# Ledger of designs, part 239: peptides against a protein of PDB entry 8BZL

Target 1, 228 residues: chain A of PDB entry 8BZL
Amino acid sequence: SYDRAITVFSPDGHLFQVEYAQEAVKKGSTAVGVRGRDIVVLGVEKKSVAKLQDERTVRKICALDDNVCMAFAGLTADARIVINRARVECQSHRLTVEDPVTVEYITRYIASLKQRYTQSNGRRPFGISALIVGFDFDGTPRLYQTDPSGTYHAWKANAIGRGAKSVREFLEKNYTDEAIETDDLTIKLVIKALLEVVQSGGKNIELAVMRRDQSLKILNPEEIEKYV
Target 2, 242 residues: chain B of PDB entry 8BZL
Amino acid sequence: SRRYDSRTTIFSPEGRLYQVEYAMEAIGHAGTCLGILANDGVLLAAERRNIHKLLDEVFFSEKIYKLNEDMACSVAGITSDANVLTNELRLIAQRYLLQYQEPIPCEQLVTALCDIKQAYTQFGGKRPFGVSLLYIGWDKHYGFQLYQSDPSGNYGGWKATCIGNNSAAAVSMLKQDYKEGEMTLKSALALAIKVLNKTMDVSKLSAEKVEIATLTRENGKTVIRVLKQKEVEQLIKKHEEE

## One batch from the design tools (peptide; made by RFdiffusion4, then SolubleMPNN)

Design b1_p23_4_s1 (from b1_p23_4, 8 letters changed)
Fold by OpenDDE base, seed 5:
Structure b1_p23_4_s1 (fold): chain B 228 residues (1-228), chain C 242 residues (1-242), chain A 23 residues (1-23)
Amino acid sequence: as target 1 above (228 residues)
Amino acid sequence: as target 2 above (242 residues)
Amino acid sequence: SEYEHLQKVLEERAKNPPTPQPL
């Protein structure tokens, strides 16, 4: 029955369900990632938390492991599935290989998972893109992006979600070696990039930093305001 | 587009999951359920619609279900789907208790069910569950908690929220009247009655049409109590006098 | 064993369940 073939090629070679999943990503809140010299920074547009909603339950940046974190755009329920699987894989890798995953490794794992959901009958693509940042065991900062298709690439800086185009255009103009010379400058670059699409300044930004040999730090609003 | 609404949950050209949206629409026609978090407890208040005199079983609760000693939920949507999900919640909680020898944290139970809901939106041959849930609970990590989940497998924590019929209006009233940090269980009960009186499509609010459960802590134990009809009558009467 | 370690990881995660995000 045609109902089993969810993701199929069109006559012109398109995977429409993948493309439509990418449209779901474009409706997601904007996320930005920047690789500095010895820092990786993720920024996400905060959706206005409903007055009676617990902000604790609204985190768009999550750790996958001690050395890897992820931001996403698109379907949050889909993202939760990917995050959970990635976390299991990170732990499994530590057990089996006795080393933490490289950022590339875990990105490839996530990408492979996504790809399988584009090729398996009876499964729809994940409606998420992800920015995956962290440090390899050699101390090299990494940034990867993956989309619903299961493609992935390494980036110096990138953005996903509804404001991604404007943020990327900003980063293309402003990402220089001078702009990332210090950790503070790198953080400022991320904030400035998000401010291209985020209204009302630092109050609507979630920011996370991972420095070399340090755990993921979520900045509080007061810490963010120091960079604005 | 009609092609994307009649089949297994797939993305529309604009990136929408119409089957999930339609499930949420169906829930909008279900009886109203409220949840309110207080400093000293949390409550669920639900519209009881099945008031048939010939019902042999006086269902003490049509829409509120105890999940374990520390959690309860209310449901809005398809009853059969709700029964499956509430049973699964109980099983998840029990399996966790057996495995870890401690009660499942509230958010973890909610998440586990939400992952199931999500799966029913992603895997072929399945439809979304036509059910939204409110969860009330207590755990040692976060104390009293209120969560809402929908057919997509999304969830959130709340101070107060509503699902089902007239939920948007109810949420608006809750936003207006909810006093953060000052909400007692007593005031929460009064607020629940106030909101239900305005949001239920009834000429007069009656105790037979309202189910209320409270979750409190007494002597280091969670107490889940469904209010007796007389207690609900007293709450309604008090509201009518104000 | 790999199983025991996984159990410990799961137990630690159970103590600090990651807050799943609503859409």
Scores: peptide ipSAE 0.016, ipTM 0.594, DockQ to the pose 0.049; fails the geometry check
Fold by OpenDDE base, seed 2:
Structure b1_p23_4_s1 (fold): chain B 228 residues (1-228), chain C 242 residues (1-242), chain A 23 residues (1-23)
Amino acid sequence: as target 1 above (228 residues)
Amino acid sequence: as target 2 above (242 residues)
Amino acid sequence: SEYEHLQKVLEERAKNPPTPQPL
């Protein structure tokens, strides 16, 4: 069976290992990204931190650089490899080009990395999708999504992981210019979107905000509860 | 399912990595290892299974390994795989020390090994390591720390956790009895004995079957100490009296 | 089973990954 090999085409043209990696993503916790006017917001479903787990070691939203953040759904260990490679590239770009990466640039880098793992002998695809948000040097907010295949697209809003379908349906209905008119409304939109799939309030949401010319801010549970 | 379990680690139709899951299953058959974080230290407690009279070397510790002056680990799973990983941990820690003239932060050492573990789940011609580790350490950034890593290359920090045989039951007991903010090393030792007594498939807990190491700070230095058999006997005796 | 518990732990960790530190 072709589905038992390293990523190869089936007779009907399917890349089963990529499709199955997408199933791994669907088992991941839900992540949502929204581009506002002058803000980008990432939200992730927190499973209840296991009793006795250190919350410090439980972060789903990672900075890639001062101007770029990433959330992911799928295999955490796979994500760590991608994040580390992306961070190195961001720093290398700053050293060689004297400017920070654009959000598109680093997304394309990540996408290319993922694609190579779908085509290289002796490698399986990465079991992750990512939402990549940030600001370009011109102050333009960006949101990109990548999948295990190495495809990427720019979005106004999107979701990945287990609840992604429901969250996307919510965003399709509720993402309007009015709904993102202010930073607070944009944050509220992300929280409302996550609440479609998260049963318990602010304790089960991780939220990160990046504003123009500002670093990533991870909201504490109390800050999140103000929007619920 | 059987079609995805016999080759290089690949995704099943359901998005599962069966080779990683099977490596985790192998760890479930290994001797129990506990880690408990206290306010004044951190400990590892491990089941000793290889009590063979014909062993030429009295291993002071079968399952607990010093990594550097500030860190130790305990292993559950395939011994040969554990030896490779513990050696790699020591090498990583030493290379960092040489490069930066400071000890490696605890989480960085854990992460470095976890990236190796992950690679063995992604690259062809490799199988996952059949090993989970508990790490105890101290650094200037976070103080006393306890981490767990598994064959997938995932890791996390913990107040208390367990790997190996009956780990689920042990974790349940730890969740019930662990008092956050009030845990002394003394109380942690007592808790470790309590949990091991219930989770080990033995009629009576004996000091010969238990290894305990503590990591403390004394005069601004980390002290890693393996408890003597007599000290473990005293802990067991105290538990039997309670 | 212990295996099922470990699967749940892994799933939970997959949902709550630690922030990778720069190496």
Scores: peptide ipSAE 0.006, ipTM 0.590, DockQ to the pose 0.035; fails the geometry check
Fold by OpenDDE base, seed 3:
Structure b1_p23_4_s1 (fold): chain B 228 residues (1-228), chain C 242 residues (1-242), chain A 23 residues (1-23)
Amino acid sequence: as target 1 above (228 residues)
Amino acid sequence: as target 2 above (242 residues)
Amino acid sequence: SEYEHLQKVLEERAKNPPTPQPL
């Protein structure tokens, strides 16, 4: 059966392993990304961390470089591999080109990596989608999304994971120029979007903010509650 | 569907990696391993199942392995897989030490092995490792640490956790009795015995069936010590008197 | 069947996992 082995085309032209990897993404914790005017915001649904688990080791939002961060939905171990390779590429680019990567460049790198795992013999697709945000050197905020197939697109706002449909529907209704007019409004938009799928309010949200010319900041629960 | 129960780890239509899930199920049948983080140390406690009278060498630790001077691990699952992974951990730690002239940070060692585990879930001609590990360690960055990793290549840090047989019940008991911020190594040892007594499918807990290792800091050095049978007997006796 | 039993066990574990999930 075409769905039982290597990523191959079915008679009807489907790559079943890619489609099934997309189903793995849909089971992942919800992540949302929003591009503001001078800010990019990533939010992730916190699953209830086990009482005895160290939250430090649960990272759903990761820096790839000083100017780029990534959230993902799907297989955490698969994501770690992608993140590590992306980080190496970011550093390599700085050494060889003497400039940080553009958000598009690193997205394309990740997308190409994913695509190779859909085509290479003896490999399965990565079971992850990613939201990649950051600033280009010119100060332009960017948001990209990648899927298990290795496709990528630029977005104003997007969501991935189990709650993605509801979050996207919210964003489609509420993402306006007025809603992102300020950094605070942009943050509020992300929080409100996540609250469509997160019942227990700000305590179950992880939020990362990257402002123009600033480092990535992960907001603490108290900071998040100020926006609720 | 059983059609995805192949030796090659692939996605099911529902996006599940059944070979990974089945590897995790196999670990549920392995001997119980506990890890507990204390303020002044960290411990591993493991069920010893293979007590064969004809074994020429009583291995001091069947399930607890020293990785380097600052880290140890315990394993639940397939012994042969465990041997491969523990050897790899030692090699990774040694290579890091040679390259950087300092011990590998605990989380980095855990992550490096987890990347290998992940690869065995993604590359054809490989099966997942049928092993979960608990790691104890000390480093200058985070002090005493406890980690757990599974066949998927996921890991997490813990204050207390359990893998293997009756792990869910053990974790429940640990959640009830673990006193955050007030856990001493002494209290952690007592808790380990308490939990093992309730979770091991044995009529009576005996020192022969329990391996315990502690990791402490003495004079700015890490000390990894496997408790002697007599010390374990004393801990069991103390628990029976309470 | 043993397979159906395994599926139920996995489903129960997925609802209340004692360990970090793969997803």
Scores: peptide ipSAE 0.008, ipTM 0.603, DockQ to the pose 0.120

Design b1_p23_4_s1 (from b1_p23_4, 8 letters changed)
Fold by OpenDDE base, seed 1:
Structure b1_p23_4_s1 (fold): chain B 228 residues (1-228), chain C 242 residues (1-242), chain A 23 residues (1-23)
Amino acid sequence: as target 1 above (228 residues)
Amino acid sequence: as target 2 above (242 residues)
Amino acid sequence: SEYEHLQKVLEERAKNPPTPQPL
């Protein structure tokens, strides 16, 4: 019967629908996140926005709250659902707990949401991975990654999507305390990492920066070119 | 491979949603729909395929639907699915108006439907809607707007776009001829006729086979107008003279 | 005019949507 999307274990213990959702993520545009000392940076590969498409509607980096941002790779429609639910949770937390969410809290919420969709009969996994960055109320910068399984971990730097392997290999070699010593160096690291997989330089990069006690700033192309 | 082709809401080994792709394929066989954003308005132009001479109701618009006073849409794909979705759009818009005492913002209406479409791709027991939509609208936030949505629940804002048969060729032509910042509604109408004439598999474009709606602002009100056959004939004639 | 009739039909269709199939 085709009426049931069932995520079930294979005889060897694999959840094929989760693995296949991860393959959907690998087809997504590359996203990178880096945690600096007092900065978090998200970068995304701009696929050539169709010349007639409104760039406003193609944003792959979004705020979840004033202190938390998210980039994703995979199914855009699935991401919208996750983003909307996360935003509602961030606002609800502020109302009920009187404090903003920690980056870990909202990551865990998103991860739990994803996990439930892997276990519920009649639901498929979300075809997205996410990089979630922000600052906790104590001013600690955080970077988390989630995948379609609902697994999440904290990272210093990571990448998701099509070019993630090459970007991660670059970050593994180049992420040092010296490389993130300043905000500018941290931004440069993200740009250099994306340039491993993005052709035609800064024009094809979307970059977002969040500094301590500051809101999300999306860099314009001219600002990005200064770091190239 | 074939097992995933027939199941709803299941990823293939390659991470593809074949039922969504097949829904998009079904849309590719539908009549062409164009949307063009201008500085002074926005338009929809659609191929009319079902010219039944025996239809008592001159359905002047087979593919273009008024959603509210500020929005209209055009549909490509399964007619029954389109009817359900256009009805849902009207209901969402009306509920918002009743709740907030103001018209729903254009993008918010589009996203509300797209979340429904997405749900039909994620929850078992349902198939994707075999429908893509073009939305035209005006709101106080962004002015004139054009959106496209597909069976996946993805959407985007556009200056000009096309869905249905020969949509890729139409989009290519729109990219060539669309002048950003200089597009008047008059120029947009001419461009729509030009693109339809090239993308429709007809030897000669006729007004009976083309539906056009415009959305403009007059005296601080949105006006949605379906062009009369004579007006479409005049546009076609003008194009043939050029 | 055919246009006024169409507008009325569209308005009537907007007011009397076909029986919503339960989504």
Scores: peptide ipSAE 0.000, ipTM 0.590, DockQ to the pose 0.014; fails the geometry check

Design b1_p23_4_s2 (from b1_p23_4, 9 letters changed)
Fold by OpenDDE base, seed 2:
Structure b1_p23_4_s2 (fold): chain B 228 residues (1-228), chain C 242 residues (1-242), chain A 23 residues (1-23)
Amino acid sequence: as target 1 above (228 residues)
Amino acid sequence: as target 2 above (242 residues)
Amino acid sequence: SEYEHLQKVLEERAKNPPKPQPL
């Protein structure tokens, strides 16, 4: 029954369910990631949190481990499944290998998970792309992106979601060694990139920073406004 | 295209999960449920549609369910689906209690069910649950809490929210009248009646058509109370006098 | 009272969850 073979090749060789999952990502809130010299920064477009919504429950940037965090675009419920599995893997790695995961390792794990959902009978692809940032044990900052297909690549900077095209075009023009020379400049670059698609300034931006040998810091709106 | 709405939950060419959206649409036709968080408690208020004189009293609570000593929920949508999910919530809560010898934190219970809901949107041979839930609870971590979940497996915490029929209008009214930081349970009850009176498609609001439950803390214990009909009548009367 | 009965029913339902239907 075709009901079990959800992701199949079209006659022309397309995996339509993967392509359509990518369209779901394009409808998601914009997320941007930038790798600096000794910093990684994630920024996300805050959907107007309904006035009566608890902001605590509306997190688009999450820690996977002490040294790794993730932003996503697309289906929030799908993202939660991926995040939970990634967190379990990070902890399992610490227990078995006695070291934290590398950013590449956990990215590959997530990518493999996504890929399996594109090939397994009775499963649809995950409707998410992710930006995964962090530090390896050697102190090297990393940025990876994954998509619904389970592909992954390392990036200097990238964006996902609704405004990703405009943000990427901005980053392509403005990402230079000079633009990331300091932590503050790197943060400013992310904010400027998001402002290409976010109209109401710092109030509609969620920003997270991870510096070398430091924990994930989520900036408050007042801290963000200092860079605007 | 009917091709993407008739099969197992799959993405449309536009990246939409039509089966999930259709489940949400079905909930829009269900009776209204409200949740309001106050400083001293949290409440659920639900429209009672099935007023059959022949219903056994054991079914008096049509839409509000106690989950454990610290949590309750209300449901909007398909009754059979709601029964399955409410039973699962109770089981999850009980298993946690047995394993950890403490009550499950409110958000963890909500999340556990939401992962089940999500699975029914992703795995073949399953349809989404046609149910949205409001959860009220207390735990030692966050105190009084209100959550909403939908067929997608998405959830959020709220100060006030509504599901079911005329939910958009109800939410608009709640946004206008909800006083952040100043909401008492008494004022929340009055607000619930006010909103229900405007959103329910009834000529006159009656206590027979409304279920209200409150969750409070008394002497370090959670108290979940379903309001008596007389208490609801008094709230309605007070609203009519204002 | 109908209220007390309802509370008891709700408590009983919370304490004795029906057997999980296979998901």
Scores: peptide ipSAE 0.000, ipTM 0.587, DockQ to the pose 0.013
Fold by OpenDDE base, seed 3:
Parts: structure tokens; C-alpha cells; sequence
Structure b1_p23_4_s2 (fold): chain B 228 residues (1-228), chain C 242 residues (1-242), chain A 23 residues (1-23)
């Protein structure tokens, strides 16, 4: 019965709507995040854009603020709602506190939003996981992940979406202090990780880089090919 | 009754939103709508199904709606839902204009409606809108634009696309015949007629069954024009002669 | 209603259009 829109506990103690939202995430395009020493990198699997589709409108990496960006896996429309609320909160924080948000703060905000949608009557969970990266005002690089349940954790590296298992296994083997010693090596690590699940090389990867004290840079395909 | 508030679009065990998928399926049975972006303009072409001889009002456009001076849309799906959404688009555009004293950017209007659509897929007591839209517009940021949105609240920009009946076949034809970078509005109109002639389940394409609107720029102003029946007849005739 | 709240958020968002950052 599709009438039971309420995220309720099963007799076994499961929140089925949250679990099912996690299945929606697993169907999403793969996203990977890696924290380097002075860099954070997000990579996303480009779905084959239809020949007549404008690639400009198909972005999976977005800025939340000057110091924070997010990639997601799952329902794009759900992600847009979360992104918008996060952006408003980032601006509100700047106005009220006179400082940019910490990456943890905005992650917690997003996580709390997601959690409320798992508990409120007449709402379904957000069908998204997010990788949130950026720099705190002290220059510390951060990577957080949040899921449909509203849980969040800090990571050195992580992946979400359909290829996440393979990418995580790769990262578990290859994420070392040597592998992230330089910005370029960190970027290479992300590309290599995505290539575990993305066929046809760098053309099917979207890559965003945020360096210390720099704005988010989305790499063009030619820039990505230099690392491949 | 409070019980209707419990009817929310929910995830299946497989992570699917079946109510959204079913809404999209319903749109597949609607009349065909095409959008084509050209270098010098953008167009919408839509199948007109409800030719009731007893309709006192000659609706110039059953499926094409002017949203503001710079944007129009075409709808495929439930007419009542379409009316609500097109009205909302107009309201959003007007509110923006009043607030900022400039027209709303095309993509921003599309996203605003898509957020509403998304909400109807997430909040209790709501069903998804059984409507897909094609949007045509011009703004100072990106020039001529074509967007498509679906019941999920997803959208995308397109050079050419189709919604409604036989949309997959239409999109295939558009992919074959669309000349990237070389598309004029004239060639786009010809392409629209070609595609509609093949995708509409009619023995003969007639001007009575086709609505076409063009959006162009003239003297620094956007011009949205619905083609007259005679103009559509000429386009059809030209296609039949090729 | 939460829907009304979402509408308000959308309205507020319409008031502060984020620079068309590529979504």
C-alpha cells in the first residue's frame, strides 16, 4: 500500500522509507570525495548526456558557499531542495555571525534537515546522500558525508552512489599520506578512483577542486585528461 | 479527511517513486510537444487534440502558454494540473519582476516550478503533477533557451526535445536531423513539421491539429508569436513538396 | 503546513536568487 507515506518503524525496528531512500542513492551516479593536505576534491560520474541536452544544466557538484561545495547521489530534484536550503543557511550565517559556516556546521544543518524529513508526518526522506567538502576559516580541509537518515560523519575519503563500493575499496587500498602529498596527487587519486567504475576515461568525469584560500574550480575535460 | 494527508509519494523497496513514474507514464499518452532551439530563435510545436467544433472560444493555443514577455511553455499531461502550474509560473515571474525590476532568468523560473513539483512528490496529501513542460525563453545571461521538466521536479536544458506521445521516436529523429550550430529558426520549423508528421498518429498532418509558437529577438525585444493557421499550412505544404 | 514553509523558502530564495551557479 503506497498510502503509508509516514516513515514508521517496522516490527523489526527498521525505518523502511529511509532504507528505500538509501536504495535510491545506490541507483545514483557515483560521486567521490577526497581530502588532501591543502585541497579537497570532488569527482562525479558523468552520465552520458543526451546529444541534444545542454551539459550546463547537468551538474552534480555545486557550491553551497565560497568555502563549501557539495556532490550528491540520488534524486536530483531532492538534492536541489537541500542545496537551496543550505545556501540560504550559509548566507544567513554570514549575516548573523559575520563568518562563513564551518563545513561541519553546514553538514549538521543538512543532516538535521534530512532527519526531520524522516520523522515528520506527511514527508518522505530525501533520496540523496551528499559529500560536503570545503575549508574552515582556519584553513583546515574537511570532508563530510550525509545520507537519507540524517547521519553524518567526517571522512578522509568516501564515495556514494552506484559505484560507491568499488570506489571505496579502491580508496581503502590507495589512500595513503603519500597519495595525497601534493594537490596533483590528490586529484589523480580521485580520477583513478572514479575510473574503477567509469568507462571511457576522463571524458565521463566531472571534477571539482577547492584549494586552500581559493574558490571552487571545475576542471574542464582537457584539464582532467592531463591527470589521466 | 486526515487520511488523504497520508497519501504521499513514497519509495518502493527498490528506491523508486512509483507515483512519479506513473505520472510520467500518463504524460506519454498526452499529445506530442516539441521544442527546438535555433541560433536566431526557439520554437514550440504541439499537437492539438481537442478540436471541439462546439467550442465557442477559438483558443489560439490549447497547449502553448505565454508566461511573460520573454518566456512561453508547452504542456503535456493533465490539463487541470497544467493550468495550475502555468498560473504558478506566471505568478513567480511577476513576483520576481516586481521585486527586482527585471525579468526572471529563464532557468530560475524553471527551477522555481521544479521545486514546487518536487514538493508534490515529497509532502503528504499531495500527488505528483501529471505534467511535463517544455519552456522556451530568452534572457541576457544565456540568450535563447529550451528546457524540459517532468513530474519529479527534474529539468534539463536542450537543443531539441519532445514530450508526450511518441516522444522517444521524435527525440531519435531530432538527434538525426538536428544540425548543431547551423540551426536557423526556419530550419527548426521545417524540422518540427517533419517530426510531427512522422510522430503524430494522424494520416495527414493538418494545421488545425498543430500549434506552433516562435520566440525571437527583434530590436532588442523578445517577440513571442503563435503562428497563424495559414502559416502552419504553408509549412506543412512545403514539407509535403519535399 | 510544511508545504507552506517550503513555499516561503522558495519565495525567500526567489528574493535572493543565488547567482546562477551551475547546479
Amino acid sequence: as target 1 above (228 residues)
Amino acid sequence: as target 2 above (242 residues)
Amino acid sequence: SEYEHLQKVLEERAKNPPKPQPL
Scores: peptide ipSAE 0.007, ipTM 0.601, DockQ to the pose 0.025; fails the geometry check
Fold by OpenDDE base, seed 1:
Structure b1_p23_4_s2 (fold): chain B 228 residues (1-228), chain C 242 residues (1-242), chain A 23 residues (1-23)
Amino acid sequence: as target 1 above (228 residues)
Amino acid sequence: as target 2 above (242 residues)
Amino acid sequence: SEYEHLQKVLEERAKNPPKPQPL
């Protein structure tokens, strides 16, 4: 029965559908997030956009609200569903609570959504991990990561997708207080981290920056090349 | 394991949705559909496979569907699935028009259907739609637009693209011949014929086997027109002379 | 903004998500 596409425990206690969803994430383009002192930076590996494809429709970094951005690795259609739900929640929160969401709040919302899809009969897990960055209303920069299971944690820096292991190893070695002392150094750290897995330099990187009290800025290729 | 191949909405151990991949494979056996964006319009060109001389209904288009006054689509894949999805597109567009008193933006209509497609890949008891679509449209936000969507619920905007049989070869040809910023609807029509002539497994391209629709703007209104057989014949003839 | 309009559409869709209709 196809109706029994249920995420169930194996005899050894594994949720195979969640693990397999994590394998879908590992096939995704690499995304990197870094929290600086007064900046958060997201970087994504640009897969060679088909020459005839509109780049507008290939964005892997999106705003959830004015103070929160998300990058993802895995199934793009699954990500769209999560993004849409998160955007609705951000707006709903503004209307009901009269304040923007905290980065933790919206991360928890996304995580809860993912978790419900791991437990609901007749649903498969979301085949995405997400890096969620932004600023809380107090001006604190935040970075969170979520996986298909609905787990989430706060990070100083992290990576998801195909090159995540190599990028994380780089970040573990190079993430220091000195390396994030300035906004420019933080941006440079993200670019250097992505260059561990991206062959064609700055042209194959999408980079988004959010500074305190500023909106999301997507850097153009020329701006990225200045940091290479 | 073959166990994952036969189940909908289940990830394989490798993180693959085999039912979505198999739906895409089924689409690869469907007739070719092309879309080309021009500066002054957008077009769909589709292979017509079902030439039944006994069809009483002059089906002007087997594979091209008008969605609303500003949008049309072409379908590659399972006809029954296509009928369901095209009907849903029309309903979504009509509901939006009634609610907002303006036409639905092209990308919003595409996204709405893509969310339905995605749901059929995530909710149990359903199979993916065995259908890819090309969408052509005009709206006040982006002007002329071309989109492609697949069974996964993914979509993208394109300057030119192809779905169905020999789509990879067609896309390669489009990449070579498409001139960004310089594409007129006339040149797009010629390019469509050129690509179809090379990608269709026919000894000679005939107008009976090709459907073409154009979307243009005239006097501030969108005009969707299916080319007459004679017009397609003229395009083919012109291509043979070049 | 197009974004605000999209958000409204998404909000309405979130309230009434397109249910997979029976084939």
Scores: peptide ipSAE 0.000, ipTM 0.587, DockQ to the pose 0.018; fails the geometry check

Design b1_p23_4_s2 (from b1_p23_4, 9 letters changed)
Fold by OpenDDE base, seed 5:
Structure b1_p23_4_s2 (fold): chain B 228 residues (1-228), chain C 242 residues (1-242), chain A 23 residues (1-23)
Amino acid sequence: as target 1 above (228 residues)
Amino acid sequence: as target 2 above (242 residues)
Amino acid sequence: SEYEHLQKVLEERAKNPPKPQPL
């Protein structure tokens, strides 16, 4: 029955369910990632928390391990599944290989997971794109992106979600070696990039910073305002 | 497009999961359930629709379920789906307790069920659960908590929220009248009655049509109590006098 | 997968739903 073949090729070679999952991503809150010299920065558009909603339950940036964090755009419930599986893999890698995952490794794991959901009968694609940032054990900062298809690439800077086009256009113009010369400049670049699509300034931005040999730090609104 | 309505949960061309949206629509026609977080407790209030005089089993609670010693939930939607999910919540909580020798944190229980809900939106041959839940609980990590989950497997924590029939209007009223930091359980109960009186599709609010449960802490223990009909009557009467 | 197992368990339980215990 056609009901088992959820993701199949069209006559013209399209995987419509993957393309439609990408449309779900485009409806997601904007996320941006930038790789600096010795810093990686994730920024996410903070949706106005509904009055009476607990803000702590709105997690847009998640640690996968001590050296890796992820932002996503698209279906939050789908993202939770991916995050949990990635966390398990990070811990498994530490146990089996005795080293933390490289950012590329965990990205490839996530990408392979997504790809399997595009090819397996009785499964729909994940409706998420992810920006995965962190440090390799050698101290190299990394930024990767994954999409619903299970493709992944390394980036200097990138964006996903509803405002991704405008943010990417900004980054293409403004990402220079001078713009990332310092940690503060790198953070400022991310904030400026998000401000292209976020209304009302720093109050509507979530920002996470990971420096070399440091844990993920989520900046509070007051810390963000210092860069605005 | 009707093609995406009749099949297993797949993306529409515009990136929508219509089966999830339709499940949420079905919940919109279910009886109203609301939750309110107070400083000294948390409550659930739900509409009773099935008052059949011929029901031999006095169901003291139609829509409110105890999950463990520290948590309860209220359900809106398909009763059979709700029964499956509430049973699963109890099993998850019990397994956690056995494994870790401590009660499951509230958010972890909610998340575990939400992962199941999500799976039913992603795997072929499955339909979404036609159920939204409100969860009330206490744990050592966050104290009193209120959560809402939907058929998509999304959840959120709330100070006050509503699911089911006229939920949007109820949420609007809660936003107007909820006083953050000043909400006592007594005030929350009064607010619950006020909101239900305006949002339930009834000519007059009666204690027979409302069930209320409170979760409090007494002597370092969680106490989950369903209000007696007389207590609900008194709350309604007080509201009518204001 | 864990999810496939959970699905089977839920399917089996759906066939024999436990009686809702009132509070």
Scores: peptide ipSAE 0.000, ipTM 0.587, DockQ to the pose 0.027; fails the geometry check

